# Peptides against a protein of PDB entry 8YR4, part 64

Target 1, 309 residues: chain A of PDB entry 8YR4
Amino acid sequence: PRGSPALQLVVLICLGLMGLERALNVLVPIFYRNIVNLLTEKAPWNSLAWTVTSYVFLKFLQGGGTGSTGFVSNLRTFLWIRVQQFTSRRVELLIFSHLHELSLRWHLGRRTGEVLRIADRGTSSVTGLLSYLVFNVIPTLADIIIGIIYFSMFFNAWFGLIVFLCMSLYLTLTIVVTEWRTKFRRAMNTQENATRARAVDSLLNFETVKYYNAESYEVERYREAIIKYQGLEWKSSASLVLLNQTQNLVIGLGLLAGSLLCAYFVTEQKLQVGDYVLFGTYIIQLYMPLNWFGTYYRMIQTNFIDMEN

## One batch from the design tools (peptide; aimed at target 1 N291)

Design b2_p25_4_s2 (made by RFdiffusion4, then SolubleMPNN; from b2_p25_4, 18 letters changed)
Fold by OpenDDE base, seed 4:
Structure b2_p25_4_s2 (fold): chain B 309 residues (1-309), chain A 25 residues (1-25)
Amino acid sequence: as target 1 above (309 residues)
Amino acid sequence: SLEELVKKLLELTEKVAEELVELLK
């Protein structure tokens, strides 16, 4: 925002809050570890009460992690409203000014209301996509990298390798299965449009259908089109369940391998009981935003497909 | 720099706005 030093300051504060969220994502599991260790050691109440109070305060700031309604996330979202409004308004004015530079022949060939609707959808899609990339994708990738570094430095290098392999496999399978699903979704949308067009054409030709007593024939053709649509919808929905199950299996296997390794090192007295809880808590915190990644990647692809058409 | 990230986000927004405008051409 070149013209407003106030909006530049708000962007700086939002980036500072994003850095604080990354710190909280590491600190919350550490404090939870410390509580479990203090409980295991039967530590004095004063030390335990201080650590629990500090943990609850940090958990209030963090909320549920990335994409949650924690205090820092809510404050960031609140401050970002003005930046989003400025960006949206700038994109809308750029599109509107460009539409006024286009020839009268272009405006006569296209319905102005449809162009405006495409421009509004495009602006909302772009602004939403950018906000998602900045506030969910980039932070999640940063949390994965921070996690790999943290586990490699403070745990055995094997933990960093398990997190790396698990997250790399999760992301790769999410992309590959999502690209495979896009074929079923395109086929479903094409059949939905064809089914809707047939229904509209049949209803517009109602007088002709009545003249030939063809109501039963038109209803049967519409039924066949619905059955064909539902067959494609089932493939799209079943492919989503397959994606979610594949993601769940990869995370489950990573959690199993890492949890067994943690448990083994705790039995060997190389790690504390709290370190087992830290690993499990951190993996679950990484999983929560990644589960949304597949949904938003589909939203991105849909918006790109809707822009290409 | 934080300014470069904001500039890159603005440039990305401008590029996507330009691509949207080109798709409307």
Scores: peptide ipSAE 0.008, ipTM 0.397, DockQ to the pose 0.010
OpenDDE base, seeds 1, 2, 3, 5: peptide ipSAE 0.008, 0.008, 0.008, 0.008; ipTM 0.408, 0.377, 0.428, 0.418; seed 1 fails the geometry check

Design b2_p25_4_s3 (made by RFdiffusion4, then SolubleMPNN; from b2_p25_4, 17 letters changed)
Fold by OpenDDE base, seed 3:
Structure b2_p25_4_s3 (fold): chain B 309 residues (1-309), chain A 25 residues (1-25)
Amino acid sequence: as target 1 above (309 residues)
Amino acid sequence: SLEEYIEQLRKLTEKVAQELVEKLK
């Protein structure tokens, strides 16, 4: 934000904290590896206690990884509130200015309350999308790239390849299945709106329905609309379960292949027992933000579809 | 249409988001 040096400094601090989170995502598994190796070697208590204390401190700073509520993430979120408020206000003012530039004919054809609700949903969706892209999507992609580089340099090129193939397949399937699922969600939302409109129209015309003794007919028509809605809701929910299961299978296969390869290299004394634990811990840390990614990508698509309604 | 206006707001949103990401660089 060019107009406030204080907000620019806050943005720079938030970017620095994001860099620190990336470093913590690598360091926490390394320290956990070191603990496992020290335990295996039956190292002196002083060295072990120092490494465990350092690990717990780093884990407090990191939390559960990307998308978790660690100390650094909470501090970043706290500092970002002012930047988000500035951004939200700027978007709201741009939307409001644009609404005033629209033709009188456009305003006469629409209810002011509906326009304001669309503007508010628009502003919330913008601010949510931006925050999600900056704090979840970009960091997750960075963590994947850092992971591929780290495993390729410090383990073997085969580990980097497994992570690359697993994450590329995961992301591709997430996008493809989510785009496929969006059709079912649109159909569900359209049927929900139609079912709600029929219920409202039947209730507003209650006197007419009662006059014709058509109560049973309106109830049966509403029942049929609910059954159609539930059929579409089931398809939407089942497609979500299919997405989650597909994601779980891809991560499971990547974890299996990498864990077997780690175990093999540990048996050949090329890697330590701690390196096996590091790989498993790091893959699980990469999976957590990706699972949230699928949820938020769905939420964004929902917000866009719910804006279209 | 309401949908076209929402799509324009979406595009404006994406543009503002991109400009903000570029200004964050």
Scores: peptide ipSAE 0.010, ipTM 0.327, DockQ to the pose 0.012
OpenDDE base, seeds 1, 2, 4, 5: peptide ipSAE 0.012, 0.012, 0.000, 0.005; ipTM 0.366, 0.308, 0.270, 0.321; seeds 1, 2 fail the geometry check

Design b2_p25_4_s4 (made by RFdiffusion4, then SolubleMPNN; from b2_p25_4, 19 letters changed)
Fold by OpenDDE base, seed 5:
Order: C-alpha cells, then sequence, then structure tokens
Structure b2_p25_4_s4 (fold): chain B 309 residues (1-309), chain A 25 residues (1-25)
C-alpha cells in the first residue's frame, strides 16, 4: 500500500508473523516426536512434563496446523483487517470511478443489474460453503460425543471429564460470542446494502451525473459510505478473531490438561505410548472442524435471517 | 477438505475478479 507508512509497517509485521508460523510448523512436530521418544525411553517426569508443556505452548501459538487458528494466526488476521479494508476500498473506488468514466453508450447497452449480479456471485459462493459447513458441524458434534464416551469407557474417567468440560465450554462460548457478533454483522450488512444501493442509484442516474459534472462528488460520497461500512466490518472481523482466540485458548487448556495426564499415566505404566498419540491426534481432529464453527454458524444464522425477510 | 473449499472459493473469487476486470477493459 503506497500511501500509508503505517499500513506498510503492518504488512511487514504480518509477513514476520507468517515466517513465525512456518517456524512453528517445523518445531511442533519435532517437540511431538521428542515427547514420543521420551515416553518410550521412560524419561524422568520433570523432563517429560517440561517438553509436554513446551509442546502445548507451541501448539497454542500455531493453533494446530492447516485450518486451525493459533495465537500467531489470529494476531496476523487481526492486523491484516486494516490492510484488507484499505485494499478493498481502493479497488471499489477504482471500479466505481472507472464506471463513471465509461461512455454513455456502455451504460445504455448494459443492465446495471448484470454488474451487480457479478458482484453477487462472489457473495453467493460464500453461501455454498455454508451447506458444507452444516455437514461438518453435525459430524463434529457426533465426534465430540463419541470421544467423551470413548475416553470415559476406555481411559480413566478424568479424561472423559476433561474432554466434556473443554468441549462444553468451547460450544457455550462459541454460541454466546456468535450471538453477540450477529449484532455487528447485521449492522454491517445493512450498511453494505445501503452503500450498494447508493452506487446503483448513482450509476442509474449516470446521465444526470454527467450533465452536472458531479462524478467527483459521487465518488467522494461513495468513499464516505465505504469508510462507514469498513468501521462496521472491522468490528465484525475483530470479533471473529476474538472468538477464534477464545476457542484456541479453551482447546489449548484442554490439550494441556489431557496431555499431562496421559503422560503421567504412561510413566505409571497404566497407559501405552500409543494412547498418548491417540489422545493428542483425536483432540487435534476435533479442533480442526470446530475452528471454523464460529464463522459458519454466523453465516448460517445470517442466511436464515435473510430468508425470513 | 476445508482448504480445498477455501482454494475453490479463492479461485472462484479470482475468476469473478478477472471477469470484472474484463468488463472494465
Amino acid sequence: as target 1 above (309 residues)
Amino acid sequence: SLEEQIKKLLEETKKVAEELVKLLE
């Protein structure tokens, strides 16, 4: 972004955070392998507990890999909101300005509704993701229930309790924070529709705008509407990052408690090394679909509200 | 996979952006 040194600094910080994510993607598997080796060698509890705690801390920073939101990824996403908004606003203003620079023959020959429909196709592709997400949410809820039952029956009852408390807290916070976020999204969508309607009205009145040489005035009015929209979009996007970080923290605490307890029972020869690997793999598998649940539940809720109107 | 869907959505958004740019040329 050539015009703002502050946004350039934010881009550099985001690139640095991307480098850190890549380092974490290498370090996390190494620490995981080290835990498995230490468990196999029957290493002292103090060295094992330190390595497990370090692993879980690195996992908290990473978030769990592809499709997960770790602390570093959430921080990157939060910082990137302003860069995305700047880029979007610049593209929208360039498109709008260019549409007003086009010949009257172009405007008379094209239905303003077709240009709008192309913009709407981009938004409708997001609705296609929603149906897939409903199909991932239901299986994930089933996998949580199956996991609680499995760990309660085949592991010590303490594992089932940790998973139950972790997932119950995760789901409750996801619902409560999602309902809170819905207010910001409704306000954002209302302002988006108003901004779009203003752009359509300006383009439908193209002849009048040309007659009065008011193109610069209409572009500035559109810019102000976009700035107002982006203020609401920032609240919506920042609230999403807060949700994802809260979810990451809850899963991280559950992973820490369960992993330490697994490691302890392996040292006491009550569980095998394979049981530790199973627990860690299963919790990560539960986390991957759940990470997106907060984004998707809101989109489903919005589409239902948009269908009721 | 969710990554494949995000990639597909990104590719569809890129196609829509390319179509929009072609409408603007």
Scores: peptide ipSAE 0.006, ipTM 0.337, DockQ to the pose 0.010
OpenDDE base, seeds 1, 2, 3, 4: peptide ipSAE 0.005, 0.006, 0.011, 0.000; ipTM 0.302, 0.310, 0.393, 0.300; seed 3 fails the geometry check

Design b2_p25_5 (made by RFdiffusion4)
Pose (drawn by RFdiffusion4):
Structure b2_p25_5 (pose): chain A 309 residues (1-309), chain P 25 residues (1-25)
Amino acid sequence: as target 1 above (309 residues)
Amino acid sequence: STSSSVSFVTVLLVVGAVLLYLYLS
């Protein structure tokens, strides 16, 4: 925010809260390991109670699920509401003030609905792009790297390889499948618009009664168009199911390899009992934000082209 | 479906931890 000082402070607080969320993401599974390790060694009730309370408090600060749930990141959403309102207002006002100064030939040439759709979509694009990228993409790519470092240095050497290969395969397959699916989605959307246009045309022109008893003909053409649309929709949704399945298979293979290696190492007195639940929890924690990357890829590309317009 | 799968895997992880503890004991 160029103008107001009160908002730069809020931006800095939001970035600090994002850092704190990354720290909590690292901390919470460590406390879960400590609790399990204390539990397996018959520890007194005092230290166990205090450690349990601390773990619960950390789980509360971190998202109880999917990271979009914690007290942190919600304070962030609140402050970002206050900040993103300013950018939205400024961009809309700049567009509206520019559209009123262009010459007449320009206005006589283009329609109003198209020009206004471009402007609205542009403002939404800038806002979405800022939100998606800064608060949902970079934090996750940071979480993956932090996890790789933690497992490769403080846990063992092989688990770094396991996490690295798993995440690399996950990202590569997600992007590869997403481009194909986008082609299918566009093909389906064009036909959906054509079907709607045919239905609107048949409704507007109540001449079907005049030039024939052509109600049946209008119904049949509508059915044919619906069937074509349904075929394209089935193709697109089947592609979506395939993407979900391949992502799930990749994570499952990574979890299986890591769990087996951790169990074997625990039986050989190299690792403690808590390291098993540490690995499992952390793998699930990494998986949860990764579930929404094909959508982010699609939305980033679409918003980039819209902002360019 | 994702929530059910995660719950199921969590149960298996707990059961595995318990079995490892019993074996070590």

Design b2_p25_5_s1 (made by RFdiffusion4, then SolubleMPNN; from b2_p25_5, 21 letters changed)
Fold by OpenDDE base, seed 3:
Structure b2_p25_5_s1 (fold): chain B 309 residues (1-309), chain A 25 residues (1-25)
Amino acid sequence: as target 1 above (309 residues)
Amino acid sequence: SLEKQIKELLEEIEKKAKELKELLE
């Protein structure tokens, strides 16, 4: 934000912490490799203990491999709260000012409470989307690029190619299947809103419904709307399971191909046992943020669809 | 108003359903 040098410094610190997370994502697998190699070589306890202590410290900074629970990520999230609050408040004030500039007829024609609710959902969605793009999408793409470069330089070009093909296929299938799922989600949301509107209208007109003894008819109409909604919800949920399974299969095939190739190079004494463990750990570590990417891309699409409605 | 109470109740149900869905994912 241009108006506060303190918030600009916080943004720079958050970007620095994001860079540190990328470095940790490379260093943690390397230190784990070194532990496995030292154990295999039956190295002296002092060297092993120092490497294990360093690994545990780096793993504490990184967290559980998702990057979301590590000390560095928690510190970044904590510092970002003030930036998010400033951005949210600025967007809310801009929308509120713009609403006041709109004609009196627009204010009389739309219930002010509904407009404020759309504005609040819109501000939360934009701020959440921006934070998600900056802190999850961009870092994940950076980790993939760093991974391809690392495996191409320190292993064989074949490992870099496997990671490139696996991640490219994963991203392409994620986008294509998510666009396909968006149709089911839009249909679900439209039916949800229609079911809600019928429930609200029936409950508001309860005196009229009671006067005509139409309670059974309204209940049956609501049941039919729920069944129709649940049929669309099932399609949305089943399409999500299909997405997750497709993603798991792509990563599983990449892990299989790379693990077999790594095992072959270990048998030829071109790589150490620790390098096999490094490859497997690094691929799984790349997968965890990508799985969250599919979940948040869904949240982004929800929020975008909810802004269109 | 009864309309406001019904809307608030529906919002609470949706919020709980979303929290339950997030716990199941």
Scores: peptide ipSAE 0.009, ipTM 0.429, DockQ to the pose 0.014
OpenDDE base, seeds 1, 2, 4, 5: peptide ipSAE 0.017, 0.000, 0.005, 0.005; ipTM 0.448, 0.267, 0.331, 0.319; seeds 1, 4, 5 fail the geometry check

Design b2_p25_5_s2 (made by RFdiffusion4, then SolubleMPNN; from b2_p25_5, 20 letters changed)
Fold by OpenDDE base, seed 3:
Structure b2_p25_5_s2 (fold): chain B 309 residues (1-309), chain A 25 residues (1-25)
Amino acid sequence: as target 1 above (309 residues)
Amino acid sequence: SLEELIEKIKKLIEEQAKKLKELLE
């Protein structure tokens, strides 16, 4: 925001905190590795206790990783409230100004309550999408790149290749399956709106329905509409389970391949036992924000479809 | 149209993302 140096400083601090979260995502697995190695070597209690205390402190700062509520992420979220409020208000004013620029014919053709509901949905969708892109999508992609670089430099090029192939396949399948699911979701939403419109029309015409003794016919017509809706809802929900299972299989195969390769190099004394634990911990940390990615990409698509309605 | 509002919101998101990128640079 060019007009407020204080908000610019808050944005810079939030970016610094995002950089710190990326560093913590690498450091936490490293410290956990070091604990496992020190335990394996039967190191002196003083060195072990210091490393464990440092790990717990770093884990408090990180939380569960990207998308988790660690101290640094909570502090970032707290500081970002003022920036989000400024952005929201700016979007609301732009939408409101644009609504006033629209022709009188457009306003007379629509109910004012529908226009306001579109404006509120528009504002919430823009601010939600922006916050999601900045705080979840970009950091997750950065963590993947940092992970590939880290494993390629400190382990072997084969580990970097496994992570690259696993994450590329995961992202590609997530996009493709989510685009496929969008068709089922659009069909579900269209049938939901049609079912709701029939229920409202039948209730508004209650006197006419009662006059013709057509209550049984309207109930049966509503039942058929519900069954048709539930058939589409089932396809939408089943396609979500299929997405989650496909994602789980890709991560499981990547974890299997990398864990077997780590175990092999530990048996050859090229890696330590802690390096096996590091790889598994790091891959699970990358999986957590990616699972949220599929959920929020759906929320974005919902918001766009709900804006089309 | 609602589509024009969606396109304008999409354009606003792209402009805000671009301004955020310019604030990040």
Scores: peptide ipSAE 0.007, ipTM 0.340, DockQ to the pose 0.012
OpenDDE base, seeds 1, 2, 4, 5: peptide ipSAE 0.000, 0.005, 0.007, 0.000; ipTM 0.300, 0.316, 0.308, 0.327

Design b2_p25_5_s3 (made by RFdiffusion4, then SolubleMPNN; from b2_p25_5, 21 letters changed)
Fold by OpenDDE base, seed 1:
Structure b2_p25_5_s3 (fold): chain B 309 residues (1-309), chain A 25 residues (1-25)
Amino acid sequence: as target 1 above (309 residues)
Amino acid sequence: SLEEKIKKIMEEIEKQAEELVEKLR
């Protein structure tokens, strides 16, 4: 973005955050190894607790195994919204101005092809989302129940309670924040449809626009509509970052409580070092599919409401 | 019309799929 020094600074910060994410991908396994070594050596509780707390903090910054839901990734995504909006607005205005220079016959021919492409993408997206629901969401809910039972029977009732409370809070907050987010998304979609309708009407009336030399006026009206849309898009995108960060915090607190309790029981020789590895791996494995639960819940809810109406 | 409802649902699903692809990146 050559015209805004503020946006250039944001790009540099985002590049720095990407570098930090790569450093975290190396540091997190190192700290995890150090915990395993300290548990094996039967190190003092104070050094173990500090290393576990530091690991969980680094894991909170990194997020899940893909890094897509960590604090650093969420901060990068949040800062990038303004850069994306600037770039999108510039491209949309360039396309719109160029379409006014083209013939109506060329535009009508492409519109038919675009409608077909949107229909094909929509059908592919439905099939993909249904497949993800069946193959990831339902199995993950089963894995949560199995995990609660397993940890309650083989570790201690306290571990089963931690997993139960963590997952119940995670699911509840995911639903509540997703329902709240749906309001912003509906407002955004309504404004997007209004902006698109205005652009189509302007392009269908291109002969009248050329006759009155009103091309600059129509471009400015389209720019104002895009700015209104981008205000709603920012709320939608920021609400998504908030959802991901809330999910990351809940899992981080569950991981902290469970990892400290597990480490304590290993120091008391009630659990083995392998049990610590099992708990940490299992919680992280549950986290990755659950991150998508809010998006699928919203899709299901929207499709059911639109069918009843 | 049923066609306009299907079209709106398809556009919403396409937009949700794009958000999913962005989350996977």
Scores: peptide ipSAE 0.018, ipTM 0.456, DockQ to the pose 0.014
OpenDDE base, seeds 2, 3, 4, 5: peptide ipSAE 0.007, 0.015, 0.011, 0.014; ipTM 0.398, 0.475, 0.397, 0.384

Design b2_p25_5_s4 (made by RFdiffusion4, then SolubleMPNN; from b2_p25_5, 21 letters changed)
Fold by OpenDDE base, seed 5:
Structure b2_p25_5_s4 (fold): chain B 309 residues (1-309), chain A 25 residues (1-25)
Amino acid sequence: as target 1 above (309 residues)
Amino acid sequence: SLEELIKKILEEIEKKAKELEELLK
């Protein structure tokens, strides 16, 4: 942020904490591997107890992975509040100044409440997009790259290839299916606005509706509009389930292929039992942030589509 | 830089706000 050295320092600290989260995402599975190996070797209690205590402490710092309630993530989120507020306020002021530069005819042709709603949706969309890119997209991409490098160097090139193919296919299908879903969401939002407009018009004309005893007719028209909306809502919701299931299938196939390969190498004594646990744990840790990715991208697209209308 | 990303996002928003303004003219 230009002009506030304090906010620049907070951004640097948040970036440092994001780097620490990436380190924890690698270290936690490694310590869990070490526990499994020590248990398999029947190591002395003192060594095992120290490794378990260290693992639990690292797991407390990490939480459940990216987007979880871990201590480091909570501290980052807390520090970022001031940066988010600064960015939000700057966007609000830019939108507001732009609205004041608009022609008087544009303002007279629109309800002030609609203009304010566009401004609020705009600010929320931008702040949401920025937060999503910085805290979900970039960290997840970094964890994928770190995972590919780690498995390629310390396991076998085949594990790195499985992670690469699985994550590339996951990201590609997420984008393609989400773009396809945007059409259903736009249609749903347009029908929702039309249904609300009909309800408002019927209520504004309440006296006329009473005069003609047309209450049953207006209720039936509103019911038909709701049924049409629910048909579009069902398509939007069903397309979401399809996205989630497609994502789950891709991760499941990657986990199956990698787990079978790891189990084979353990049977040949090329890897330890702990390495099998490491692979499974790390793949699940990559999946958790990516599932949040689909949810947040949906929220941003909703806000952008709601700004276009 | 994060500032350049914010600036690009702000420029894209200004561009979309102008496109919306042109669509609403």
Scores: peptide ipSAE 0.007, ipTM 0.339, DockQ to the pose 0.009
OpenDDE base, seeds 1, 2, 3, 4: peptide ipSAE 0.000, 0.000, 0.007, 0.000; ipTM 0.282, 0.201, 0.360, 0.282; seed 3 fails the geometry check

Design b2_p25_6 (made by RFdiffusion4)
Pose (drawn by RFdiffusion4):
Structure b2_p25_6 (pose): chain A 309 residues (1-309), chain P 25 residues (1-25)
Amino acid sequence: as target 1 above (309 residues)
Amino acid sequence: SSSILLVLSVVVFVTFVSVVVSSNS
């Protein structure tokens, strides 16, 4: 924010809260391991109670689910509401002030609905791009790297390889399948618009009664168009199911390999009992934000082209 | 210790399955 000083402080607080969320993401599974290790060795009730309370508090600060739930990141959403309002207002006012100074030929040439749709979509595109990228993409790519470092240095050497291969395969397959699915989605959207246009045309022209008893013909054409649309929709949704399945298979294979290796190492007295639940929890924690990357890829590309317009 | 590891393996597996089912809902 160029103008106001009160908002730069809020931006800095938001970035600090994002860092704190990354620290909590690392910290919570460690406390879960500590609790399980203390529990397996018959520890007194005092230290166990205090450690349990601390773990619960950390789970409360971190998202109880999917990271979009914690007290942190919600304070962030609140402050970002206050900040993103300023950018939205500024961009809308700049567009509106520029559209009122263009010459007459320009206005006589283009329609109003198209020009206004471009402006609205542009403002939404800039806002969404800032939010998606800064607060949802980079933090997750940072979580993956931090996890790789933690497992490769403080846990063992092989688990770094396991996490690295799993996440690399997950990202590659997600992007590869997503481009194909986008082609299918566009093909389906064009027909959906054509079906709506046919229905609107048949409703507006109540001449079907005049030039024939042609109610049946108008109904049949509409049915044919609906069938074509449904075929294209089935293709697109089946592609979505395939994407979900391949992502799930990749994560499952990574979890299976890591769990088996951890169990074997625990039986050989190399790792403690808590390391098993540490690995499991951390793998699930990495998986949860990765569930929405095909959508992020699609929305970043769309919003980039829209902002360019 | 082996019994505890087995129980925890079951808990981890059930939790993962529940997460996958909820994610596909």

Design b2_p25_6_s1 (made by RFdiffusion4, then SolubleMPNN; from b2_p25_6, 18 letters changed)
Fold by OpenDDE base, seed 1:
Structure b2_p25_6_s1 (fold): chain B 309 residues (1-309), chain A 25 residues (1-25)
Amino acid sequence: as target 1 above (309 residues)
Amino acid sequence: MEEILQKLLKEERERFEKVLKELNS
C-alpha cells in the first residue's frame, strides 16, 4: 500500500507476526518434549508446573494447529482487515472509474446472465456445505460424549468434568457469539446490496452521466457507499476474530486445567507419562472438528442471510 | 474447506483477473 505509511507499518507487523507463528511451531513441540522429560525424571512440581504453564501459553499463542485460531493469527487477521479494505476499495474504485470510461457498446454486450451465475453457484455450495456440516457435527458431538465417558471411567471424574465444562462452554459461546455476529452480517449485506444497486444504476444510466459530465460525482458517491460498507465489514470481521479468540481462550483454559491436573497425577504416580500425552493429544483432536464447526456454522448463517436479501 | 475457500478465492480471483483482462482489452 504505497499511499499510507500506517498501513505499511501494519503490513510489516503482520509479516513479523507470521514469522512469530513459524517460531511457535518449533517452540511448542520443544516445550512438550521438555514436559515429557520432566515427568519421566520425576522432577519437582514447581519446575513441571512452570513448564506446563509456559507450554499452554505458547500453545494459546500458536492455536490448535490449524494456524488460523491462535492468538498471533487472530491478531494478524485483525490487523490485516484494514489492509484488505484499503486494497479492496482501491480496486473497486479503479474498476468503477474504468467502467465509466468504457463505451456503451461494451456495457450492452455484457450478458446479464454472468452476474446471475455468481448467485446460483453461491446457493449450490451452501447446500453441499449444510450437508457436510450435519455429517461432521453429529460425529463431533459423538466424539465429545465418548471422550467425556472415557476420561471419566479410565482417568478420574475430574477429567471428564473438565472436558464436559470446556466443550459445553465452547459450544455455548460459539452459538451465542455467532448469533450476536449475525446482526453485523445482515447490516453489512444490506449495505453491500445498496452499494451494488447504486453502482448498477449509475452504469445503466451511463449516457446521462456522460451527458452531464458527472463521472467524478458518481465515483465519489460510490466511494462514500464503500466507506459505509467497510465500516460494517470491519465490525463483521472483527466479531469473527473475537469469536476465534474466545474459542482459543476456552480451549487454552481447558488444556491448562487438564494438563496441570494430569501432570499432578503423574507426579503422584496415579497416572503414567503416556496418560499425559494421551490427554493433550485427545483435547487437541476434539478441538479440531469444533473449530471447523464454528467456521461452517458461520458460512451457513452467511448463506441464509444472503438468501433472505 | 480451506481448500474450498482457497478454490473459491482462486475462482473469484481468476474471474476477477478475467474481468480485469476483459476491462483492459
Scores: peptide ipSAE 0.000, ipTM 0.316, DockQ to the pose 0.013
OpenDDE base, seeds 2, 3, 4, 5: peptide ipSAE 0.000, 0.000, 0.000, 0.000; ipTM 0.263, 0.310, 0.283, 0.306; seeds 2, 3, 5 fail the geometry check

Design b2_p25_6_s2 (made by RFdiffusion4, then SolubleMPNN; from b2_p25_6, 21 letters changed)
Fold by OpenDDE base, seed 5:
Structure b2_p25_6_s2 (fold): chain B 309 residues (1-309), chain A 25 residues (1-25)
Amino acid sequence: as target 1 above (309 residues)
Amino acid sequence: MMELLQKLLEEIEEEWKKLLQKLNS
């Protein structure tokens, strides 16, 4: 942010905390592996107790995954409130100044409430897109790359290849199916607006409807509009279930292939029992943010469409 | 709106480039 050294320092601290979150995402599975190995080897209680205490402390810093925010994530979110408020205010002022630069003819052709609604949508879309890119997209891509590197270096090149193919296929299918389903969502939204417009027009013309005893006719027209909406809603919802099932199948196949390969290398004494547990926990940990990627890609597309209007 | 977004994205990219230059110095 230009003009505030204090906010620039807060942004740098937030970036440092994001780097620490990436390090914790690697360290937590490693410490869990070490606990399993120490238990398998029947290691001394003092070594086990220290490793368990260190794991629980790292897990407190990381958090429990999607919904249980860790200490580092909460501290980052708290510090970011001031940056978000500064960014929101700057975007609102830029939109407001741009609205004042627009021609008098543009203002005379629109209702003031519509102009304010466009400004609020524009501010929310830009701020939402920025926060999403910085805190969800970039960190998720970084965690995938770090995961591929880690499995390639510490396990075998075949594990890195399985994770790479699984994540590449997951991302590609998520984009393709999300673009396909956007057509059904647009058709649903247009029919929802048409159904609401008919209800509003019927209620605004209540006296005319009452004069002609047309209440039953307007109710039947509204029922037909609802049935048509529900047919499009079903297609939109069914396409979301299809996306989630496709994603679950890709992750399930990747987990199956990698788990069988890991089990084989444990039987060959090339890997330890803790390495099997590490692989399973790390893949599930990568899946948690990716499950939201489809929702987030849809949010980006919605924000872009709301900015074109 | 698209032009305002492009200007905002360019300002954000310039701030990120300045931050990266400060991290590399």
Scores: peptide ipSAE 0.009, ipTM 0.455, DockQ to the pose 0.011
OpenDDE base, seeds 1, 2, 3, 4: peptide ipSAE 0.007, 0.008, 0.007, 0.009; ipTM 0.413, 0.443, 0.420, 0.442

